# Ledger of designs, part 26: peptides against a protein of PDB entry 5OK6

Target 1, 215 residues: chain A of PDB entry 5OK6
Amino acid sequence: ELPGLDSQWRQIENGESGRERPLRAGESWFLVEKHWYKQWEAYVQGGDQDSSTFPGCINNATLFQDEINWRLKEGLVEGEDYVLLPAAAWHYLVSWYGLEHGQPPIERKVIELPNIQKVEVYPVELLLVRHNDLGKSHTVQFSHTDSIGLVLRTARERFLVEPQEDTRLWAKNSEGSLDRLYDTHITVLDAALETGQLIIMETRKKDGTWPSAQL

## One batch from the design tools (peptide; aimed at target 1 N132 D179)

Design b2_p17_1_s3 (made by RFdiffusion4, then SolubleMPNN; from b2_p17_1, 9 letters changed)
Fold by OpenDDE base, seed 2:
Formats: sequence, structure tokens, C-alpha cells
Structure b2_p17_1_s3 (fold): chain B 215 residues (1-215), chain A 17 residues (1-17)
Amino acid sequence: as target 1 above (215 residues)
Amino acid sequence: MHERIKVSEEELKAWSE
């Protein structure tokens, strides 16, 4: 059941619990396609529930580059392509209007950066490879706030590295050289890792030497 | 500062082989 138009507006736009509420690290926010949201605004601001401005179900189709992996298009801009709603507001809208059949919600997390909270719309996708098989990569998403240690653990898991095997990471930089990710406590952001970047897991040889010594 | 290795594509390929 649709609540009153004014109630909808207050619920979604309310500064305490709605679109304008403060970001809190770890919370989920959701993307809503801008045109749909504007149509909704027009509908509820029009004051006529019988208006032809009824927005219909939420449809974020234009935000996706594919309907297989449901990846977002690159370069989407908040306020232009989409609006961000906190989970509660999103769920209200979905409850009221529905979501396009088969279309997943676009859920993103608030991350804590040194001086700001931000909804991480685009997590970093890294290409994880082994030093001895650069052609076989695992694409894995990481938050900018994830540690290099997590990247290493993830790489070890993906490549089925045995616990007794010693491994470390190298990042192929824009200059084509390899930067060793020595400090596993820094974040993906701190290491300036970017989507599409090759991250090489080096496995220590049985003789105790590192393959990179040959480079 | 992280250790940096200057490596060519050829060297990197050879490393992988």
C-alpha cells in the first residue's frame, strides 16, 4: 500500500533517516536511477496520487552495462545518473513501487576514508595472478579500505596455496615495473591500487629463494 | 618505500615461463 504523497516525501527525503542522512561506515546504501527518482519526486510533489506522473517500478537498467553480471557502467555520477538512498529508504521505495523484475538492487557500502565517509560505488577490481602463470588471472573485487593482507590471503585462497608455502605480492605499476606490496597492513587505497591492475603473487621456492631474485 | 623492480615485458614473460 502506498502511503500518502507527503508521507512518502518525508520518509525518503527526511534528513534524519532519508536521503540526506549522515553516512555511517559499514552501512548499506542503494543506487536509484536518477530519472526514476525525479519522476517519483514529481509524482509526490504534484500532490495528486491519481496523476499520470506515477513513476512505476524502480528500474535501474540504464545503470548496468550488462544484465549477466550486473556490473555498473563506468563513470556514473551521483546526482546525475543516480541518487543514493540509505537501506531503509530504498526498502520503502521498493515496497511501494517494486523493483524491475529480475533486476538486483545496487547495494554499496559506506567506507571510512581518512577524512570522510563515502559510499563506495566502485570497488577496486584487481587481477590476481601467479608469478609463474601471468596469463591466468582471477578478477577479485576489493574495497579501497581492504588491507593488502586481505588481498594476499585472497590470492592464496584462489590459487590454492598450501599453508606452508610462503607468498608475497607485487603490483604492476603504470610504468610497467613491479612494486612489492611489502606492508600488508596498508589499504588498497594507500597502495594506490586501481581497477584492472595486475597483482602478482610470488611463491617462495623450496630452496628458500624468491623467484624475483632473477629479475 | 616498497621495493621496486624495473622489468620489461620480455623479462616478465620469461619470469612466468
Scores: peptide ipSAE 0.341, ipTM 0.887, DockQ to the pose 0.855
OpenDDE base, seeds 1, 3, 4, 5: peptide ipSAE 0.334, 0.338, 0.334, 0.331; ipTM 0.885, 0.888, 0.883, 0.886

Design b2_p17_1_s4 (made by RFdiffusion4, then SolubleMPNN; from b2_p17_1, 9 letters changed)
Fold by OpenDDE base, seed 4:
Structure b2_p17_1_s4 (fold): chain B 215 residues (1-215), chain A 17 residues (1-17)
Amino acid sequence: as target 1 above (215 residues)
Amino acid sequence: MSEIIHVSDEELAAWSA
């Protein structure tokens, strides 16, 4: 059963689990398409539950590029294209109105940046490759706050690299250069890595030389 | 200073071969 309109408004906007609650690193937040959310606001502010302004099921279709991979469109803006809700508020709305059939929730994580918490709407998708097989990529999602060390470990795992094999990473730049990711303690953000960027894992030869010495 | 290698797409393809 739908709660009263005033109760809905308080739970979603002004409650301890509401839209305006402080962000906390590691928490899940959800995107709601802006037009649907505004329709919901108009409905609950109208004071009549039988109003023709009933928003219906949550439908985020306009936020997706496709219905296969359910990737977000590029360049979406908070407050213009979507609203961010904490997990509890999202689950309330879904329980009250439903989510469009077959459509996944758009879940994102709060990350800690210097002096600010932010919902990371666009995590970094890196193309991981081996130096000796550049045509075979593994797309892996990382946070901007993830370390280069995590990227390297992930690459080693995906390529089934043996523990005794020595490996390092190179980032391919758009200008046709390779930047060595030598510091594994810096973040993806610090390294200025971007979605769609090719990250090359180089494996040291048995003779102790690096393949990149031939470049 | 980060180690930077300037490489063309052709050179990179040749490195992978």
Scores: peptide ipSAE 0.333, ipTM 0.886, DockQ to the pose 0.887
OpenDDE base, seeds 1, 2, 3, 5: peptide ipSAE 0.316, 0.329, 0.318, 0.311; ipTM 0.880, 0.886, 0.881, 0.882

Design b2_p17_2 (made by RFdiffusion4)
Pose (drawn by RFdiffusion4):
Structure b2_p17_2 (pose): chain A 215 residues (1-215), chain P 17 residues (1-17)
Amino acid sequence: as target 1 above (215 residues)
Amino acid sequence: DPDVQAWKDAGLTITPP
């Protein structure tokens, strides 16, 4: 059952429960298509529960590139294309109005940057492959603030690399050559990695030589 | 070497300094 209009307003807009909730690293926020949010706003501010301004189910279809991979469209601007809600507010809105059938929520996380916290709407999607098959990829989203060491550990897990196997990483650049990702302590941002980039994990041979020594 | 054949097919090289 729907809460009253003022109750909905308080839950979604205010304090710890709503849009005014402070940004804390690691917390989840969700994207809501702006037109739907404005329609909900007009409805809850209108004083009429029976109004035709009732927004209906949340539908974020216009925010997705397609329904094959459900990727968020690039180039979206907060306040123009979408509004961010904390996880609780999103949960409440979905429980009240529903979410378009078959459509995934768009969940993003708050990250810490030198002097600010922000929701990382566009993390870096990396294609992780082993050197022996450059077409067999695990596509994984990493934060700009994740370390290269985390990228390596993730690649190892995704490919079921055994503990005794030694592995290291390369990145294929826009010129089609390889840049060695030497330092595992720096971040994806420091390494200037971009979405869609191919990250190659090579494995040391049993004799101690590396496949890349042949390049 | 079949192990690195995918790199040869893709024409991959290490970026010079």

Design b2_p17_2_s1 (made by RFdiffusion4, then SolubleMPNN; from b2_p17_2, 9 letters changed)
Fold by OpenDDE base, seed 3:
Structure b2_p17_2_s1 (fold): chain B 215 residues (1-215), chain A 17 residues (1-17)
Amino acid sequence: as target 1 above (215 residues)
Amino acid sequence: DPEIAAAFEAGLRLRPP
């Protein structure tokens, strides 16, 4: 059952789990299409539950580039295209109004950047390859806060590298050349890695030499 | 792909530690 309009407003906007509450690293937040949210605001502010301003089911269709993989469109802007809600508020709205049939929720995580918490709407998608077989790739999502070490471990796992094999990473830069990712403790953000960027895992030879040293 | 081979051969740069 729908709660009173004032109660809805308090729960979503002014509650302890409201839209304006502080971000906490690791928490889940959800995207809501802006026009729907504005319609909801108008509805609850109008004070008439029987108003023609009833927003109906949540429909985020305009935020998706496709209905197969449910990827977000590029270049969406908070406050213009969507609103971010904490998990509790999102679940309240879904409970009250429903979500469009077959449409998945758009869940994202709060990450901690050096001086700010932010909902990471667009994780970084890296193209992982081996130095000796560029034709076999794995596209993997990483947080901007993930370490280069995690990228390396993930690449090792995806390519089934044995524990005794030594590996290191190279990134294709904007100039088309390769930069070695020497420091594995820095983050994806610190390394300025971007979506679609090619990352090459080099495996050390049994003789102790690196393939790149022969080039 | 040929760009990668060329980059591998031409100019591997070490990022400063």
Scores: peptide ipSAE 0.110, ipTM 0.781, DockQ to the pose 0.151
OpenDDE base, seeds 1, 2, 4, 5: peptide ipSAE 0.048, 0.047, 0.036, 0.107; ipTM 0.734, 0.728, 0.732, 0.791

Design b2_p17_2_s2 (made by RFdiffusion4, then SolubleMPNN; from b2_p17_2, 8 letters changed)
Fold by OpenDDE base, seed 5:
Structure b2_p17_2_s2 (fold): chain B 215 residues (1-215), chain A 17 residues (1-17)
Amino acid sequence: as target 1 above (215 residues)
Amino acid sequence: DPEIAAAREAGLTLKPP
């Protein structure tokens, strides 16, 4: 049985546990398609539980570019395409109305940036390659808050690099040139790395020289 | 707001103030 309409509104929209509550780093938030959410708002504000404004099951279909990998469409905007709900509020709505059959929840994490917390709707997908085999890429997802050091470690792991081998990273820029990622302590965001960007792991030669020094 | 624009470009969403 659905809770009273006023109770639903208060549960979802409150500033302590609902949509309006502050973001906290590491928490999960969920995307809800905007039209569905607006229909729900109209329903609960109407005061009639039997109203024709009943929103039905949550359906996020318009937010997905595919129903295989359930990847989000590019360029979605909060308040225009979707709203963000904390986990508790999301689970209430799913419990009350259901989620469209077969659709996964769109869960995203709160990340901490300098002086601000944000929901990371689009984590960065990097194309990791070796300098000597650019045709074999590993697509790996990173947070904007992940360090370049983590990207390097991940690349080493994916390519089964031995601990004694020395490696460094290059990013292919928009001009097609390579920018060396010198500082491994900065974040993916600080390095301005973007989804689809090629990240080249260079391995030091046995003679102590770098392959790039001979180009 | 330049900060909002930068956040959107980075695939980050800010709660409205």
Scores: peptide ipSAE 0.128, ipTM 0.757, DockQ to the pose 0.019
OpenDDE base, seeds 1, 2, 3, 4: peptide ipSAE 0.026, 0.007, 0.025, 0.016; ipTM 0.527, 0.421, 0.482, 0.501

Design b2_p17_2_s3 (made by RFdiffusion4, then SolubleMPNN; from b2_p17_2, 9 letters changed)
Fold by OpenDDE base, seed 3:
Structure b2_p17_2_s3 (fold): chain B 215 residues (1-215), chain A 17 residues (1-17)
Amino acid sequence: as target 1 above (215 residues)
Amino acid sequence: DPEIAAAFEAGLRLKPP
């Protein structure tokens, strides 16, 4: 059942779990298509529950580039294309108005950057390969705040590298050459890694030499 | 393996796919 219009407004905009609440790292936030949200605002501010301004069910269709994998369109902008809501507020709206049938929620995580918290709408998708077989790749999503060490561990896991095998990473740079990722403690952001970037895992030879040392 | 080493060398020197 729908709460009173003033109660809806207070819960979503001004509540402790409202849109303007402080971001906290690790929390889930949800995207709401901007036009729907504006329609909802007009509805609850209008003061008439029977108004023709009723927003209907939440429909984020215009935010998706496909309805198969439910990937977001590129270049979406907060405040222009979508609004971010904390989990509690999102669940209230879904409870009150429903979500378009078959459409998944767009859930994203708050990350901690050096000077700010941000909802990470676009995680980085890296293309992971082995030095000896560039034709076999794994595309894996990482947070900008994930370490290069995590990227390396993930690559090792995906390629079933044994614990006794030693490995290291190279990244394809903007010039098309390969740069070694020496520091595994820096983040994906610090390393300036981008979506679609090729990351090569080099495995140390049994004789203790690196394949790249022969260059 | 010389073949593997050569392939990786090519990858480092040439534009990766």
Scores: peptide ipSAE 0.300, ipTM 0.817, DockQ to the pose 0.220
OpenDDE base, seeds 1, 2, 4, 5: peptide ipSAE 0.225, 0.121, 0.062, 0.075; ipTM 0.809, 0.783, 0.737, 0.755

Design b2_p17_2_s4 (made by RFdiffusion4, then SolubleMPNN; from b2_p17_2, 10 letters changed)
Fold by OpenDDE base, seed 5:
Structure b2_p17_2_s4 (fold): chain B 215 residues (1-215), chain A 17 residues (1-17)
Amino acid sequence: as target 1 above (215 residues)
Amino acid sequence: DPEIAAAVEAGLRLRPA
């Protein structure tokens, strides 16, 4: 049985634990398709549990670009395309109304940027490759707040690089050249890395020379 | 990929910190 409509509204539209709660870094938030959410608002504000305004199961279908990887469409805007709810509020709605069969929840993390906390709806997807096999890419998601050092470690792990092997990163820039990611302590954001950008892991040769030194 | 090859040939430079 559904909770009372006023109770639903107060539970979800709450400044302490609901939609209006402060963002805290590392917490999970969930996307809800805007039209469904507006229908739910109309339902609970109407005061009649048997109303024809019943929203039915949560359906985020219009937010997805594909049903294979469940990638979000590009350019979605908070308040226009979706609403963000904290984990507790999301789980309440799912328990009350259900989620469309087969759809995964759209979970995202709060990140801390220099002057703001935000839900990172679009992590950076980098194309990781080896210098000697540019045609075999691994797409990996990173937070804008992740360090270049983490990108390097991740690349080493994906390519099964042995601990004794020396590696470094290059990024393909907009001019069609390669920029060495020299500082591994800066973030993905600070390095201005973008989704779809090619990141090349160079491995030092056994003779102690770098492959790029011959270029 | 010709574009990637061109990027390699264009030379390697240090990204500003």
Scores: peptide ipSAE 0.025, ipTM 0.638, DockQ to the pose 0.171
OpenDDE base, seeds 1, 2, 3, 4: peptide ipSAE 0.025, 0.018, 0.020, 0.017; ipTM 0.586, 0.604, 0.467, 0.517; seed 3 fails the geometry check

Design b2_p17_3 (made by RFdiffusion4)
Pose (drawn by RFdiffusion4):
Structure b2_p17_3 (pose): chain A 215 residues (1-215), chain P 17 residues (1-17)
Amino acid sequence: as target 1 above (215 residues)
Amino acid sequence: PARIPTGLTAEGWENEV
């Protein structure tokens, strides 16, 4: 059952429960298509529960590239294309109005940057492959603030690399050559990695030599 | 540097196992 209009307004807009909730690293926020949000706003501010301004189910279809991979469209601007809601507000809105059938929520996380916190709407999607098959990829979203060491540990896990196997990473650049990702302590941002980039994990041979010594 | 440019490519690298 829907709460009253003022109750909905308080839950979504105010304090810890709503849009005014402070940004804390690691917390989740969700994207809501702006037109739908404005329609909900007009409805809850209008004083009429029976109004035709009732927004209906949340539908973020215009925010996705397609329904094959459900990727968020690039180039979107907060306040123009979408509004961010904290996880609780999103949950409440979905429980009240529903979410378009078959459509995934768009969940993003708050990250810490040198002097600010922000929701990372566009993390870096990396294609992780082993050197022996450059077409067999695990596509994984990493934060700009994740370390290269985390990228390596993730690649190892995704490919079920055994503990005794030694592995290291390369990145294929726009010129089609390879840059060695030497330092595991720096971040994805420091390494200037970009979405869609191929990250190659090579495995050391049993004799101690590396496949890349052949390049 | 954050990435070490090598000028190398993955040509023929898939056969190195």

Design b2_p17_3_s1 (made by RFdiffusion4, then SolubleMPNN; from b2_p17_3, 7 letters changed)
Fold by OpenDDE base, seed 2:
Structure b2_p17_3_s1 (fold): chain B 215 residues (1-215), chain A 17 residues (1-17)
Amino acid sequence: as target 1 above (215 residues)
Amino acid sequence: PPREKTGKTAEGLEKVV
């Protein structure tokens, strides 16, 4: 059963778990397509539950690039294309109106940046490769706040690198040269790594030499 | 003053590169 319109409005907009609540690192927020949200606002502000302004099921179809991987379109803007709701508010709306059949929720995490919390709508997708097989990539998603050490560990795991094997990372830069990721404690953001960027895992040879030292 | 909508998104991270 739908709550009263004023109750819906207060719960979603003005509640402690509403749209305007403070961000907290690690919390989940959800994208809602703006036109649907505006239709909902009009419905609950109209004061008539029987009105023709009923928003129907939540439909985020316009935010997706594809219906296979459910990737977001690039360049979506908060307050123009979508609104962000905390998990509680999202779950209320879904319980009241439903979500379009087969469409996944667009869940995103709050990340801690040096001076601010933000919802990370676009995590970084890196192309992980081995130095000896640049044609075989593993696409892996990382937060901007993830360490280069995590990227290296993930690459080692994906390539089934033995614990005794020494590895290091290189990033292919915009000029097409390779930048060595020396510091594994810096973040993906600090390293200026971008979506689609090639990250090369180099494995030390059994003779103790690095493959790159022979170039 | 226009309330700068301090966007909840990390869209500003593109400018740090």
Scores: peptide ipSAE 0.045, ipTM 0.676, DockQ to the pose 0.020
OpenDDE base, seeds 1, 3, 4, 5: peptide ipSAE 0.040, 0.027, 0.042, 0.034; ipTM 0.669, 0.582, 0.669, 0.616

Design b2_p17_3_s2 (made by RFdiffusion4, then SolubleMPNN; from b2_p17_3, 7 letters changed)
Fold by OpenDDE base, seed 3:
Structure b2_p17_3_s2 (fold): chain B 215 residues (1-215), chain A 17 residues (1-17)
Amino acid sequence: as target 1 above (215 residues)
Amino acid sequence: PARLKTGKTTEGLESVV
């Protein structure tokens, strides 16, 4: 059953627990398509439950690039294309109105940046390759807050590198040159790694030399 | 220093690094 319109408004827009609540690192937030949300606002503010302003089920179709992989469109803007709701508010709206059949929720995480919390709508997608087999790429998503050490561990796992094998990373920069990722303790953000960037895992030879030292 | 936009999202982080 739908709560009263004033109760819906207070539950979703309440600054302590609703849309305007403070972000907390590690929490899940959800995207809601802006036009649907504005229709809901008009409905609950209108004071008539039987009004023609009923928003229907949540439909985020316009936010997706495709309905196969459910990837977001590039360049979506908060407040223009979508609104962000905390998990509790999202679950209330889904319970009240439903979600379009077969459409997944758009869940995103709050990350901790230096002195600020942000919802990470677009994780960084890196192209992981091995130095000796550039034809086998693995696209992997990372948070801006993930360490280069995690990128290296993930690359080692994807390429089935044995524990005794030494590895290091190179990033291909915008100029097409290779920058060595020396510090594995810095973040993806600190390393200025971007979506679509090529990350090359180099494996040390059995003779103790690096392949790149012969270039 | 490019100010991170005052939004809730990580939008514009690429311009701050």
Scores: peptide ipSAE 0.215, ipTM 0.751, DockQ to the pose 0.025
OpenDDE base, seeds 1, 2, 4, 5: peptide ipSAE 0.205, 0.214, 0.132, 0.220; ipTM 0.746, 0.749, 0.608, 0.752; seed 5 fails the geometry check

Design b2_p17_3_s3 (made by RFdiffusion4, then SolubleMPNN; from b2_p17_3, 7 letters changed)
Fold by OpenDDE base, seed 3:
Structure b2_p17_3_s3 (fold): chain B 215 residues (1-215), chain A 17 residues (1-17)
Amino acid sequence: as target 1 above (215 residues)
Amino acid sequence: PARLKTGKTAAGLEKVV
């Protein structure tokens, strides 16, 4: 049975545990499509549980660009296209109304940036390749807060690089040139890496030379 | 943003430039 309308409103919209609660790094938040959420607001504010304003099940279909990988559309804006809810509030709404059949929840993490917490709606998708086989890419998601060192380790793992092999990264920039990611302690954000950007892993030769040093 | 250094391309990287 659905809780009373006032109870639903207080549970979801309260500033302590609801939509407006403070962000905490590492917590999960969930996207709710804005039209559905506004329909829910109208329903619970209307005071009539039998009203024609009943929102039905949560349907995030308009937020997805595809129903295969369940990727979000580009350029979605908080407050316009979707609302962010903390995990507890999301789970209440799903328990009360259900989620559209076959749709996954849109879970995102709070990340810590310099002097701000943010829900990372769009993690960075990088195209990882080897310098000697540019045709074989691996798409991998990273947080903006992940280090270049993590990107390098991930590339080594995906390409089955032996521990004794030395490797380094290059990024293809907006000008089409290659920038060496020489500092592995900076973040993906600090390196200004973007979704769809090509990252080349260079492997050191057995003679101790780098392929890139021969030109 | 941290200063990235533009590197030389290798023969294997020429196709990316």
Scores: peptide ipSAE 0.026, ipTM 0.612, DockQ to the pose 0.330
OpenDDE base, seeds 1, 2, 4, 5: peptide ipSAE 0.022, 0.019, 0.019, 0.021; ipTM 0.594, 0.615, 0.614, 0.614; seed 1 fails the geometry check

Design b2_p17_3_s4 (made by RFdiffusion4, then SolubleMPNN; from b2_p17_3, 6 letters changed)
Fold by OpenDDE base, seed 1:
Structure b2_p17_3_s4 (fold): chain B 215 residues (1-215), chain A 17 residues (1-17)
Amino acid sequence: as target 1 above (215 residues)
Amino acid sequence: PARLKTGKTAEGLEKVV
């Protein structure tokens, strides 16, 4: 059963777990398609539960690029295409109105940046490859706040690198050359890594030489 | 004005992280 309209409005907009609550690093927020949300606002502000303004099930279909991988469209803008709700508010709306059948929630994390928290709507997707097999990529998602060290560990795990094997990363730049990622403590953001960028894991040879030293 | 939670303006201008 739906709560009273004033109760819905207070819970979603003005509650401790409402849309305007402060961001906290590591918390989950959810995208809601803007037109649906505006329809819901009109419904609960209208004061008539039997109004023709009833929003129906949450439908984020217009935010997705595809219904196979459920990837977001590029270039979506907060306040224009979607609104962000904290987990509690999202779960209330889903419990009251439902979510379109088969459609996954669009969950995103709050990340900590210098002097600000943000919801990371577009985490970075990197193409991880080995230096000796550039044709076999692993697409892996990273936060902009993830370290290059995490990217390296993830690459080692994906390629089943033994603990005793020494490895390093290279990023393919816009000029098509390779930039070595020397500092593993900097973030994906600090390294200016972008979605679709090729990241090459180089493995040290048994003779102690690097493959790249022979190029 | 409600602070954008993504830090991207409605005009597509990335507020520089």
Scores: peptide ipSAE 0.061, ipTM 0.703, DockQ to the pose 0.019
OpenDDE base, seeds 2, 3, 4, 5: peptide ipSAE 0.038, 0.060, 0.039, 0.029; ipTM 0.701, 0.696, 0.671, 0.629

Design b2_p17_4 (made by RFdiffusion4)
Pose (drawn by RFdiffusion4):
Structure b2_p17_4 (pose): chain A 215 residues (1-215), chain P 17 residues (1-17)
Amino acid sequence: as target 1 above (215 residues)
Amino acid sequence: SERIHVTDEQLEEWSAS
C-alpha cells in the first residue's frame, strides 16, 4: 500500500533516508530517469493522491544503451538525464510504484577522490583475457580508484588461475601495441585505463620464461 | 613505462603459440 504524499516526500527527499543523505565511500546510490522523478515530485507535491500525475512504475529504459547488455548510456548528466537516490530511497520507490518488468536497477557506488566524495556513475569496464585466447574475455567493471593489483587478482579469480601459476598484465592501447602494467599499487586512473580496453594476462611457462619475451 | 610495438598479425601469432 502506498504511503501518503507527505510521507513519501519525507522518505525520498530528506535526511538520512533520502536525497539529502551524505555521500559515504562504498555506499550504493541508484539512477532514476529524470522525467519519472519529476512526475513523482509533481504528484507528491500536488496534494491529490488520485491525481493523473501518478507516475506509475519506474522505467529507466531511456538510460540504457540496449536490452542485450543493459549498459548505461555514455554521456549522461546528473540533473538532466537522471537523478541519484540512496539505496533506501530507491528501495522504497520500487516497493511503492514497481520497476519495469525485466529491467535491472542501475546501482553505482560512492568513491573517495582527493578532496571530495562522488557517486562513480562511469566506472572503467575492462576486458580481461589470457594471452592464449584474446577473444575469451571476462568484462568486469572496476572503479577508477581500484588498484592494478585488484585488477590482477580479479583476472586470476575469473579465469581460475592456480596458485602456483605466475601471471602479469598488459594493456592494449589505441595504437594496437601493448603497455606493461608494472605497478600493482597504482590505480586504474593512474594507469590511464579506459572503458572497453583489453587487458591481457600472460602466464609464466614452467621453465620460468614468459610468453611476452617472444614479442 | 615498458611498451611493446606489435602488428595485429604478430599479436595473433603470439596468442596462438

Design b2_p17_4_s1 (made by RFdiffusion4, then SolubleMPNN; from b2_p17_4 with S1R H5V E12A E13A)
Fold by OpenDDE base, seed 3:
Structure b2_p17_4_s1 (fold): chain B 215 residues (1-215), chain A 17 residues (1-17)
Amino acid sequence: as target 1 above (215 residues)
Amino acid sequence: RERIVVTDEQLAAWSAS
């Protein structure tokens, strides 16, 4: 059963766990398609539970690029295409109205940047490859706040690199050049890595030489 | 070497070696 319309409005818009609550690093927030949310607003502000403005179940279909991998469309804008809700508010709406059958929730994390918290709607998807097999990629998602060291460790794990093997990373640029990611303490953001970018893990040869010396 | 300018052909040859 749905709560009273005024109660819904207060809980989602003005509550302690409402849309405007402060962001906290590491918390989960959820995307809600803007048109659905506006329909909900009209419904609860109308004061008539029997109104034709009933929003129905949450449907985020228009935010997805596909219904196979459930990737978000590129270029979505907060306030235009979607609204962000904290986990509590999202769960209230889902409990009240339901979520479209088969659709996953669009969960994102709050990240902390030098002077701001933000919901990271678009984490970076990197294509990890080995230097000797550039055609075989592993797509891995990283936060902009993740270190290059984490990217390297992740690559080593995915490629089953033994602890005694020495490895390093190269980022392939759009113009074809390779930039060595020599500082493992900088972030993905600092390194300006982009979604879809090829990241090459180079493994040192047994003779102590680097394969890239041949380039 | 922090930057290496390479062609796609050079990268392919490197990967295949």
Scores: peptide ipSAE 0.436, ipTM 0.922, DockQ to the pose 0.846
OpenDDE base, seeds 1, 2, 4, 5: peptide ipSAE 0.432, 0.429, 0.432, 0.431; ipTM 0.919, 0.919, 0.919, 0.919

